Peptides against a protein of PDB entry 4CIC. Designs and how they scored, part 120

Target 1, 148 residues: chain A of PDB entry 4CIC
Amino acid sequence: KVSTKGHYGVQAMFDLAQHFGEGPVSLKSIAERQGLSEPYLEQLIAVLRKAGLVKSVRGAQGGYILAREPRDIKVGDIIRVLEGPIAPVESVSQDDPEHSLKFDFSVTKSVWEKVKKSIEEVLDSITLADMLKDAEEAQMAQGYMYYI
Target 2, 147 residues: chain B of PDB entry 4CIC
Amino acid sequence: KVSTKGHYGVQAMFDLAQHFGEGPVSLKSIAERQGLSEPYLEQLIAVLRKAGLVKSVRGAQGGYILAREPRDIKVGDIIRVLEGPIAPVESVSQDDPEHSLKFDFSVTKSVWEKVKKSIEEVLDSITLADMLKDAEEAQMAQGYMYY

## One batch from the design tools (peptide; made by RFdiffusion4, then SolubleMPNN)

Design b2_p21_3_s1 (from b2_p21_3, 14 letters changed)
Fold by OpenDDE base, seed 2:
Structure b2_p21_3_s1 (fold): chain B 148 residues (1-148), chain C 147 residues (1-147), chain A 21 residues (1-21)
Amino acid sequence: as target 1 above (148 residues)
Amino acid sequence: as target 2 above (147 residues)
Amino acid sequence: GPFVKINLLKEKRRKFEEEEE
């Protein structure tokens, strides 16, 4: 499960992708479009900026831009920055090292590693450019449904 | 992410799979082998029993058994019983239905649906029988390293 | 659901550990 932080982070990054090449976007405008509180978005953007996914632009037309092209930002990159490594299971505090040696623990762990790998593969296969394309396709499809 | 409940549920079900055909297993013995508290395991087993994945056997040699063969129980079945539907994102309380209509929300939702589908495919591709096989293979590999 | 609680708990734990340091 992606946290609310991961979800909103992807939304904010996608908003920045939609405006890529149009210049800096204000946090206020992102917050309004994405239905996020501005203070919460400030926290997300601070993390994303520190990770080098977002740049701040100063000046009268200041705001935020993607630090890389949408094609060079994977959803997995955003999630890893905001949430850290994708963990398929809650860290069961392996407080008991003796239980770590049980064969059963190894097999169950392998199941979760397979889930982890699958999630990583999906999230690393989707770029912000792919999301932009999906958005354009959905808009075209809706436009066609209104004309029919 | 699978919760602790899902994780321990899979461990308990796997323990029952290892003893499948050997008769009923006590909760105490499962708890000891899997490193679970017995009271917590009782709660898990109650849910699994209600869902028809586990059967209780009464008597002097009473306990629990798998209700189906290990090959007929997917990890996905266990997770769905314990956790409900696999949700890739926290339910962002869509308290604001007006934001649900934004195109951006639809695209981001599609990303999470892809993640959901991928998780479901993995969990539904693994049975308790597959886990038993992996266990046997790992035991053989460890046995060969000691010789 | 279990998946989301994990990251929130990890983030809370991380914040708590960072505040105690």
Scores: peptide ipSAE 0.021, ipTM 0.766, DockQ to the pose 0.015; fails the geometry check
Fold by OpenDDE base, seed 4:
Structure b2_p21_3_s1 (fold): chain B 148 residues (1-148), chain C 147 residues (1-147), chain A 21 residues (1-21)
Amino acid sequence: as target 1 above (148 residues)
Amino acid sequence: as target 2 above (147 residues)
Amino acid sequence: GPFVKINLLKEKRRKFEEEEE
């Protein structure tokens, strides 16, 4: 499951992608469009900036931009930055070393590794550019439904 | 992410699969083999039993068995029983209906739906019988390395 | 839901590792 942080991070990055090439976008404007609290968005943007996915622009029209083109940012990259490596299972702290017969959790582990790989493949197959295209297609479809 | 409940549930069901055809297995023995607390396992088994994946056998040698053959139980079935529908994102309560531009939410939602579908496909492609086979293959491979 | 707790645990681990460095 993608956390709220991952979800909102993808939304914020997608908003920046929609404005890519238009110059810096204010956090306030992103927060308003995406239904996010500005303080929460500030935390997300700080992490994304530190990871080099977002750049800060200084000045009177300062704000944030994507650090790379939308085609060069995968959804998987955003999720990895915000949530770390995709883990299909919560690491139950094996804190009890004694009675844990290390019965070869290898088989159950392999199931979760297959799930992990599948999630990674999906998230790495989707770029912000793909999301932009999907949004454009959806807008065109809505425009046609109003004229029919 | 599969919860601890889903993880341990799959472990417990896999233990029952390993003993399928040998008769009922005690919760104590499953708990010991899988490194689970017996009370926690009891809760898991109660849910799995209610869902019809496990049967209780009464008597002096009472315990639990799989309700179906290992080939007829998908990992996805176990996860759905224990965790409900596979949700790729935690439902952020869309409690603020007013300002949420529905449109932007549709594209991000489609991403998560693709992830959901992918997880479902994987989990529904793996049966307890497949896991048994993988365990046998792993044991054979370990036996060959020591020798 | 089962998936959200996982990321919280990872974030706790990351914070712990960053505090030990």
Scores: peptide ipSAE 0.021, ipTM 0.765, DockQ to the pose 0.015; fails the geometry check
Fold by OpenDDE base, seed 3:
Structure b2_p21_3_s1 (fold): chain B 148 residues (1-148), chain C 147 residues (1-147), chain A 21 residues (1-21)
Amino acid sequence: as target 1 above (148 residues)
Amino acid sequence: as target 2 above (147 residues)
Amino acid sequence: GPFVKINLLKEKRRKFEEEEE
């Protein structure tokens, strides 16, 4: 499952994608459009900036921009930056070393590896550009419903 | 991510599948083989029994059996019983109604729905019988390395 | 991960229902 952090991170990155090429966007404006608290968004943007997905622009019209074109940013890249590697199962390992799953039942592990691979394939197949296209298609579909 | 509960539930159900047709298996024996605490396993088995995936057998040689053949139990069925519906994102819902994801951004929702569908397809494509076959193939492969 | 929170919510709900019985 994607955490709230991952979800809001994708939402914030998608907002930046919608404004790509229009110049820097303020955190305040992103927070308002996306229904996020500005302090929470600041934490997300700091992580995304450190990972090189977002750039800060200084000046009176400063703010944030995507560091790459929307087509060059996968949803999987955003999730990996915010949450780390996609793990299909919660790592039982750290808190009870004695209940180390001694029987690394290779078979159950293989099930979770298949799930992991499937999630990665989906998230790596979707770019911010694909999301922009989907949004445009949805707007056109809504527009057609109002004209009928 | 599958919870520890889901993970151990699949492990326990797989143990019961390996003993399917051999009669009832004691919780103690499952717990020992799977490295689970017996009290924790009892809680898992209670849920699985209530869902009709496991049956209890009474008597001196009592215990638990699969309620269906291994081919008729999907990994997805086990996960849905133990964890509920596969949700790709944590529901941000109830504690802060003001930060209700007001903008159900249809586009971000669609991404998570694609992830959900992908997980469901994988988990529903794997039965306990498939897992048994994979275990047999792995044992044969290990056996050939020792010869 | 998100499965943790759903389980925590289910567990909280279960505890609440058990305290009301």
Scores: peptide ipSAE 0.017, ipTM 0.761, DockQ to the pose 0.016; fails the geometry check
Fold by OpenDDE base, seed 5:
Structure b2_p21_3_s1 (fold): chain B 148 residues (1-148), chain C 147 residues (1-147), chain A 21 residues (1-21)
Amino acid sequence: as target 1 above (148 residues)
Amino acid sequence: as target 2 above (147 residues)
Amino acid sequence: GPFVKINLLKEKRRKFEEEEE
C-alpha cells in the first residue's frame, strides 16, 4: 500500500509533468488542480525538492518545476523519496529470540521479499512520461465518445 | 504492505501446514512456535475458520487443522480473508468534482491497479505447499553447511 | 505502514455505508 503521502506525491509530480516546459508552477495552482491543501503540498514539495526531483524557481512568476525530464522520473523514485524503501509488511518486532521462529520467519520473509520485488518492478517500469502518454490516450478516447 | 494481521495470519497458517496430517494443533502451541499472543491468534483463527480455511476439532486433543490441503491454499487467499481485497493505495476521498481532477485521478488509479495486479499475481502464485517446500530446502541447505 | 491504513479506511467506509442504508 502506498501512503496518502506517496499517492499525493505522485499526483503533484504528475501535475508538474503536465506543465513541464511551460515554466514554473505555483503551489497554489497545483493544490487547486490536484485537490490538495496548499500546506500539505508545501511539505511534499519540500521533500521532493530536497531529493532533487523538483526545483524551485524564484521571482514574481516563480514556483516549481521538475528537476528532470518526465521520462527520467520513475514512479518508484517518487515513492522511495516520500516513503522510503518499499516495505511489503509492517515491521513485526523481531524480538522473539528462539531458533525455530527464525526458520519460519525466513520462509515468510521470502514471500514478502517476492511481493516487494514485484511492487518495485512495477513502480520502476512506470515513468511520468508513461503517465503523460496514458493521459493523452484517455483524453483521446473520451473525445471520441462525445463525437459518437 | 501486508498488515500485521496478514503477516501473522500467514505464519499461523504456515504452522498449521507444517503439522498437516498430524492431527489437531492447539492455539497455545501455534502461539508459542510463532511468537504470537494466544488471544491475538484466537482472533485470527476465528476469521480463518469462518472463511473455511481452518477447521476446529473438538475433544481432549482438540485444536485446529487446515480445512484444505496446503497446495489448495494460496497466500493470496489468506490475505484476502484477513485484510479483504488488496488495496495498493489508501482511499483518497474522490470528493474533487472538476473534470481535470478526474482525468489525473484515472491515470494515477491505473498505476495503482498495476501494482495491485502484480501483488495479487505473486500472492496467488504461492501456496502453503510452496512455503513447505521452501522450508525443507532451507533446512537441507543449513544441514549441508555444517558438514 | 501505509498498507494497513488503507484496509482500515475501506472497512470504516464500508461500515459507514452499511449504517446509512
Scores: peptide ipSAE 0.018, ipTM 0.762, DockQ to the pose 0.014; fails the geometry check

Design b2_p21_3_s2 (from b2_p21_3, 15 letters changed)
Fold by OpenDDE base, seed 5:
Structure b2_p21_3_s2 (fold): chain B 148 residues (1-148), chain C 147 residues (1-147), chain A 21 residues (1-21)
Amino acid sequence: as target 1 above (148 residues)
Amino acid sequence: as target 2 above (147 residues)
Amino acid sequence: GPFVKRNLRKEKLKEFEAKER
């Protein structure tokens, strides 16, 4: 599962993608639009900035921007920065005894590795640019439903 | 993420698959082989039994068996029984305000739905019979490395 | 992450409590 941190991180990065090219966005404005607490968002942005996904701009109209174009940021990149490697299973304490458990452990491990690979493939196939496009398409579809 | 409950549930079901056709297996023997506490395994087996994936056999050689053949039990079925629907994200409180948030919420939701679908496809493509086959292949490969 | 354990237990507990009513 993606944590709440990963989820809100993707939302905050998507908000920055929607404003890409408009200049720096304040944390307050992102927090208000995304329903996030400003202190929580500050922690997320600090991690994303350290990873080089976000840049801080100084000045009277200072704030944050994407460090790369939306097409160059995968959802998988955001998740890996915020959560680390995609782990399909919660870490089972490896303290279980050695010999017979190794074989059964190998088969179950292979199942979870297949799940991991599948999640990685999906998250690495979606960019912030793809999300922007999906947003535009959804907005057009809603606009058409109001005119019928 | 699959919970520890889901993980151990798959291990316990796989143990029962390895012994399928040999008769009922005691909870104690499953617990010993899978490194599980017997009380924890009892809780797992109770859920799996209620869902019709496992049967209890009474008698002096009583225990548990798979209720279906290994080929008829998907890993996805085990996970759904133990964990419920596959949720790719932790439930975010839906209390976020009205208009602009709905749209961004829709796009992020679509990402997670794609992840969900992908996980479901993988877990529904793997049966206990596939796991048995993978185990046999791995055992043969280890045997060939020693000769 | 380790946080996934808490909410699924809460939702299943709510669903269980809702089915026992």
Scores: peptide ipSAE 0.016, ipTM 0.769, DockQ to the pose 0.015
Fold by OpenDDE base, seed 4:
Structure b2_p21_3_s2 (fold): chain B 148 residues (1-148), chain C 147 residues (1-147), chain A 21 residues (1-21)
Amino acid sequence: as target 1 above (148 residues)
Amino acid sequence: as target 2 above (147 residues)
Amino acid sequence: GPFVKRNLRKEKLKEFEAKER
């Protein structure tokens, strides 16, 4: 499961993508648009900034921008920054080295590795630019539905 | 992430698959082989039994068996029984209905639905029989590396 | 729940979310 942190991190990054090229966006405005608490968003943005996905702009019109173009930021990149490597299983302590269980653990491990790979492939196939496009298409579809 | 419950549930079901056709297996023996506490395994087996994936056999040679052949049990079936529907995101309370956020929520939701579908496809493509085959192949490979 | 990432960062986040409720 993507944690709440990963989910909100993708939302915040998507908000910054929607405003890409318009200059710096205030945390307050992102928080309001994304239904996030400003303090929570500050923590997310701090992590994303430290990872080089977001830049801080100083001044009266200060705020945050994407550090890269939306096409150069994968959803997988955001998730890895916020949550670390995609792990399909919660770390069960492998601490018992002695028993003949290494083999059974190997087979179950291979199942989880397949799940991991599949998640990574999906998340690495989706950019913020793809999300922007999907948003535009959905807005157009809604606009057409109001005129019918 | 598959919870510890899902992980151990797959291990326990795989142990039962390895002994499929040999008769009922005791919870004690499964627990020992899978590195599980017997009480924890009892809870897992109770859920799996209630879902019809496992059968209980009574008597002196009593224990548990798979309720279906290993080929007829997907890893996805085990996970759904133990953990419910595959949800790629932890339920963020969507409790704020009023704001214009419905659209942004729609795009992010579509990302997670793609992840969900991908996980489901993988887990539904792997049976306990596939896991048995993978185990046999890995045992053969280890046997060849030691000789 | 299925597919949960327990990171040390998640525990801190839960503590934060619990303080905001």
Scores: peptide ipSAE 0.047, ipTM 0.777, DockQ to the pose 0.013; fails the geometry check
Fold by OpenDDE base, seed 3:
Structure b2_p21_3_s2 (fold): chain B 148 residues (1-148), chain C 147 residues (1-147), chain A 21 residues (1-21)
Amino acid sequence: as target 1 above (148 residues)
Amino acid sequence: as target 2 above (147 residues)
Amino acid sequence: GPFVKRNLRKEKLKEFEAKER
């Protein structure tokens, strides 16, 4: 499962993609559009900036921009930055080394590896540019429903 | 992510599949083979039994069996019984309806729906019989390395 | 180390999520 952090991180990055080329966007404006608390967004943006997905611009019209074009940022890249490697199973806390699943049931592990690979393939196949295109198509479809 | 409950549930069901046709298996023996606590396994088996994936056999040689053949039980069926519908995102607890993600950003939702579909396709493509076959192939491959 | 700071941030995030509930 993607955490709330991953979900909101993708949402915030998508907002920055929608404004790509328009210059720096304030955290306040992103928070308002995305229904996020500004303090929570500040934490997300700090992580994304440190990973080189977002840049801060200084000045009176300062804010944040995507560090790369929307086509060069995969959803998988955002998730990996925020959550780390995609793990299909919640890690049983390593805190009980004696109940280390000694039976590395290679077969059960292989099931979860297949799930992992499938998730990675999906998330790495979707860019912020693909999401922008999907949004435009959805807006056009809604526009056509009002003209019919 | 699959929970620990889902993971151990698949493991327990796979143990029952390995013993399918041999008669009832005791919870104790499953717990020992799978490295599970017996009380935890009892809770898992109770849920799986209620869902009709496992049957209890009574008597001196009592225990549990698969309710269906291994080929008729998908990994996806086990996960859905134990965890409910596959949700790709952790549900933000419904307790704050005001911070219900009012912006159902249809685009972000579509990403998670694609992930959901992909997970479902994988888990529904794998049966306990497929897992048994994979185990046999792995054992054969290990056997050939020792010769 | 960097691990301790990550755990402290997780705890603060949980504490924040618990205070908003």
Scores: peptide ipSAE 0.018, ipTM 0.771, DockQ to the pose 0.011
Fold by OpenDDE base, seed 2:
Structure b2_p21_3_s2 (fold): chain B 148 residues (1-148), chain C 147 residues (1-147), chain A 21 residues (1-21)
Amino acid sequence: as target 1 above (148 residues)
Amino acid sequence: as target 2 above (147 residues)
Amino acid sequence: GPFVKRNLRKEKLKEFEAKER
């Protein structure tokens, strides 16, 4: 599962993507739009900034911006920064190295590796630009439904 | 992430698949082979049995068997029985229905739905029979490395 | 966290996992 941290991180990065090119966005405004607590968002943004996905802009019109174009930020990049490597299984403390030698363990591991690869492929195939496009398409579709 | 419960459930079901057609397997023997505690395995097997993936056989040679052929049991079926529906995100207590109306929420949700679908497709594409085949192939490959 | 919904038996599972450690 993507943690709440990963989910809110993608949400916050998507908010920054929607405002990309409009200048710096305040954490307060992101928090209000995304329904996040400002202190929680500060922690997320601090991690994303350290990873070089977000930049802080200082000044009266200061705030945060994406450090890269939305097309150059994958959802997978955000998740890896916030949660680390995608792990399909919770770390089974296989304290017993003897279980690592069991043939059954290798096959079961291969199932989870296939799941991992599939998740990585999906998350690495979706950029913030793709999300922006999906957003525009959904707004257009809703606009058309109100006119019918 | 698949929980430890899901992982051990697949492992226990795979053990039963390896012994499919050989008769009932004791929980003790599964526990020993799979490195699970017998009490933990009892709980897993109880859930799997109630879901109709495993059968209990009574008697002196009693134990557990797969309720279906290994080819008719997907990894996805095991995971759904043990864990419920695959959820790509932890339940964000979106107690606030107003957040459900935000456009951003719908797009972010669609990302997780794509992840969910991808996980489901993978887990539903792998049967216990596929795992048995992968096992046989790996044993042969190891056997050839020792000769 | 795990991509699969934690079942209501999470607490019991934790107790068993804690006993196996």
Scores: peptide ipSAE 0.055, ipTM 0.782, DockQ to the pose 0.021; fails the geometry check

Design b2_p21_3_s3 (from b2_p21_3, 14 letters changed)
Fold by OpenDDE base, seed 5:
Structure b2_p21_3_s3 (fold): chain B 148 residues (1-148), chain C 147 residues (1-147), chain A 21 residues (1-21)
Amino acid sequence: as target 1 above (148 residues)
Amino acid sequence: as target 2 above (147 residues)
Amino acid sequence: GPLVVRNLRQEKLKEFEAERE
């Protein structure tokens, strides 16, 4: 499962993508639009910045921007930065070394690896640009429903 | 992420599949082979039994068996029984109704639905029979590396 | 933290078990 951190991280990155090219966006404005607490968002943005997905701009109109174009940021990149490697199973505490060895050669492990690969393929196939396009298409579809 | 419950549930069901046709297996023997605590396994088996994936056999050689053939049990069926619907994201507490509405129409939701669908497709494509076959192939491959 | 998530899962599990009764 994607953590709340991963979920809100994708949401915050998508907000920055929607404002890409418009200049720096304040954390306050992102927090308000996305319904995140400012302190929580600050922690997320700090991680994303350190990973080179976001840049801070200093000055009176300071804030944050995407460090790369939306097409060059995969959802998978955001998730890996915030959560680390995609783990399909919650790590059973490695505290029993004998059980870890049985698991390493277990057919059950191969099932989870297939799930992992599938998740990675999906998340690596979706860019922030794809999300922007989907949002535009959804807004156009809603606009058509109001006119009928 | 699949919970520990889902993980161990699949492991326990796979153990029962390996012994399918050999008669009832004791919870103790499953727990020992799979490295599960007996009390934890008892809880898992109770859920799996209620869902009709496992049957209890009473008597001196009592224990548990698969309720269906290994080919008729998908990994996805086991996960759905133990964890419910596959949720790719931990549910953000619905406590803010205004945020839930924004999420419902969010492009972000569509990403998670795609992930969900992909996980479901994988887990529904794998049966306990497929896992048995993979185990046999892996054992044969290990045997050939030693010659 | 991971602990809060466990409690929410347990609550949802209880809700799901209650809906199945």
Scores: peptide ipSAE 0.016, ipTM 0.743, DockQ to the pose 0.015
Fold by OpenDDE base, seed 1:
Structure b2_p21_3_s3 (fold): chain B 148 residues (1-148), chain C 147 residues (1-147), chain A 21 residues (1-21)
Amino acid sequence: as target 1 above (148 residues)
Amino acid sequence: as target 2 above (147 residues)
Amino acid sequence: GPLVVRNLRQEKLKEFEAERE
């Protein structure tokens, strides 16, 4: 599963993508639109900024912008920044030596590696620009249903 | 991530697949070969048995067998039995209304649905028979390196 | 944490365990 952190990170990045080219967006406005707590969003944005996916703009109209164009940011990039490498199996904490997943079983490991690869391929195939396009198409479809 | 339960469940089912047609396998022997605790394995096997993936055989040579042929058991079937439906995102507990993933954002939901579908396709494409074949191929490859 | 397909049941169990502490 993508963690809550990964999910909210993608939401926040998508909000910034919707406002790309319009100038800096305040964390407050993102939090309000996305239904996130502002303190939680600050933590997410700090990580994303450090990774170079967002930029901070200072001043009275300060806030955040995407550091790159929406087409140049994959969902996979956001997830890797927030969560690290995609791991298909929970690492049993090294602290329980009895429950150390003896990953020595090469065949079961290969199954999970296939799952990992599939997830990576999907997440790396979707950009913020693709998400913007999907949102526009969904909005047009809703508009047509009200006129019929 | 597949949980430890899902991982060990696949390991245990694979062990039973390796012994398919040889008769019942004791939980003790599975636990020893797979490096699992016997009590933990008992819990896994109980769930798998209830789902009809394994059968219990009673008697002095009692134990467990696969309820179906290895080709008729997908990795996805094992995971669904042990873990339930594949969920691509952790459900934030409904109990924190502030952190309820308002999945109302249709576009982000669609991303996770694509991930879910991809995982399901992979896990449903792999049977225990495929895993047996992969193990045989790996063993042959190791044998050739020693020559 | 890294992309984890957590068992919905384990999530519920952890939630239940966390509510009991």
Scores: peptide ipSAE 0.018, ipTM 0.743, DockQ to the pose 0.016; fails the geometry check
Fold by OpenDDE base, seed 2:
Structure b2_p21_3_s3 (fold): chain B 148 residues (1-148), chain C 147 residues (1-147), chain A 21 residues (1-21)
Amino acid sequence: as target 1 above (148 residues)
Amino acid sequence: as target 2 above (147 residues)
Amino acid sequence: GPLVVRNLRQEKLKEFEAERE
């Protein structure tokens, strides 16, 4: 499972993507729109900033912006920054190195590596630009349903 | 991440697959081979048995067997039994139903649903028979490296 | 921690156990 941190990180980055080109967005406004606590969002943004996904803008119209275009930020990039490498299995304490040498362990490991690869492929195939497009399409579809 | 329960459940089921057709396997022997505690394995096997993936055999040569052929048991089936539905995100407490109605929530949800679908597709594409085959191939490859 | 597919059942069971304490 993506942690709450990963989930909210993607939400916050998506909010910044929706405002990309409009100038800096305040953390307060992101928190209000995304239903996040401002202190929690500050922690997320600090990590994202350190990773170079978000930039702080200073001044009266200060706040945060995406450091790159939405098309150049993958969901996978956000998740890797917030959570580190995608691991499909909780690290079973490799406390017994002798069991790691068992053939059975190698086969089960290969299953989880396939899962990992699949998750990575999906998350790396989705950009913030793709999410923006999906949002626009969904808004149009909802608009059409209310007019029928 | 697959939980420890899911991971060890797949290991235990794979051990039973390796002995499929050889008769019942004791929990003790599975635990020893897979490096699991016997009490923990008992809990796993109880769940797997209740789900109809494992069968208990009674008697002097009693133990456990797969209830189906290895080809008829997907890794996804094992995971669903042990862990329930694959959820790509921890349940963010939907404590605010009003936020669930926000368009942004819908888009982010769609990302996680895509991840879920991908995981399900992978896990449903791998059977215990596929794992057995992979094990045989890897054993042959190791055998060739030592000769 | 790295992206974890946790068992919702175990989390719900823990939540249910925690709500009963």
Scores: peptide ipSAE 0.025, ipTM 0.753, DockQ to the pose 0.016; fails the geometry check
Fold by OpenDDE base, seed 4:
Structure b2_p21_3_s3 (fold): chain B 148 residues (1-148), chain C 147 residues (1-147), chain A 21 residues (1-21)
Amino acid sequence: as target 1 above (148 residues)
Amino acid sequence: as target 2 above (147 residues)
Amino acid sequence: GPLVVRNLRQEKLKEFEAERE
């Protein structure tokens, strides 16, 4: 499962993508649009900044921007930064070396590795640019429904 | 993420699959083989039994068996029984109706739905019989490496 | 249930944050 942190992180990054090229966006404005608490968003942005996905801009109109173009940021990149490696199973404490030798554990591990790979493939196939496109298409579809 | 419960549940079901056709297996023996506590396994088996994936056999040699053939039990079936529906994201409390109206939420939701679908497809593509086959192949491969 | 997984993750997150201070 992607945590709430991962979910909100993707949401915040998507907000920054929507404003890409418009200059720096304040954390307050992101928080308001995305329905996040500003302190929570500050924590997310700090991590994302440290990972080089976000840049801070200083000054009176300071704020944050994407550090890369939306097409160059995968959802998988955001999740890996916020959550670490995609683990399909909660880390069962493999601390018992005797368990690692059991053949049965290897087979179950392979199932979870397949799940991991599948998740990674999906998340790495979606960029912020893809999300922007999907948003535009959905807005267009809504706009057409109001005129019918 | 699959919880520890889901993980151990699949492990316990796989143990029962390995003994399918050999008669009932005691919880104690499963617990020992799989490195589970017997009380924990009892809880898992109770859920799996209630869902009709496992049957209890009564008697002196009583225990548990798979209720269906290994080929007829998907990993996805086990996970759904133990964890419920596969949710790729922890349920963000959608309790704020104002959030449901934001276009941005629809796009992010679609990402998670794609992830969900992908997980479901993988888990529904793997049966306990597939796992048995993989185990046999891995045992054969290990046997050849030691020679 | 899904709640148990949330609690364990929150606890681990708190532990991880505490180790980083």
Scores: peptide ipSAE 0.014, ipTM 0.745, DockQ to the pose 0.014

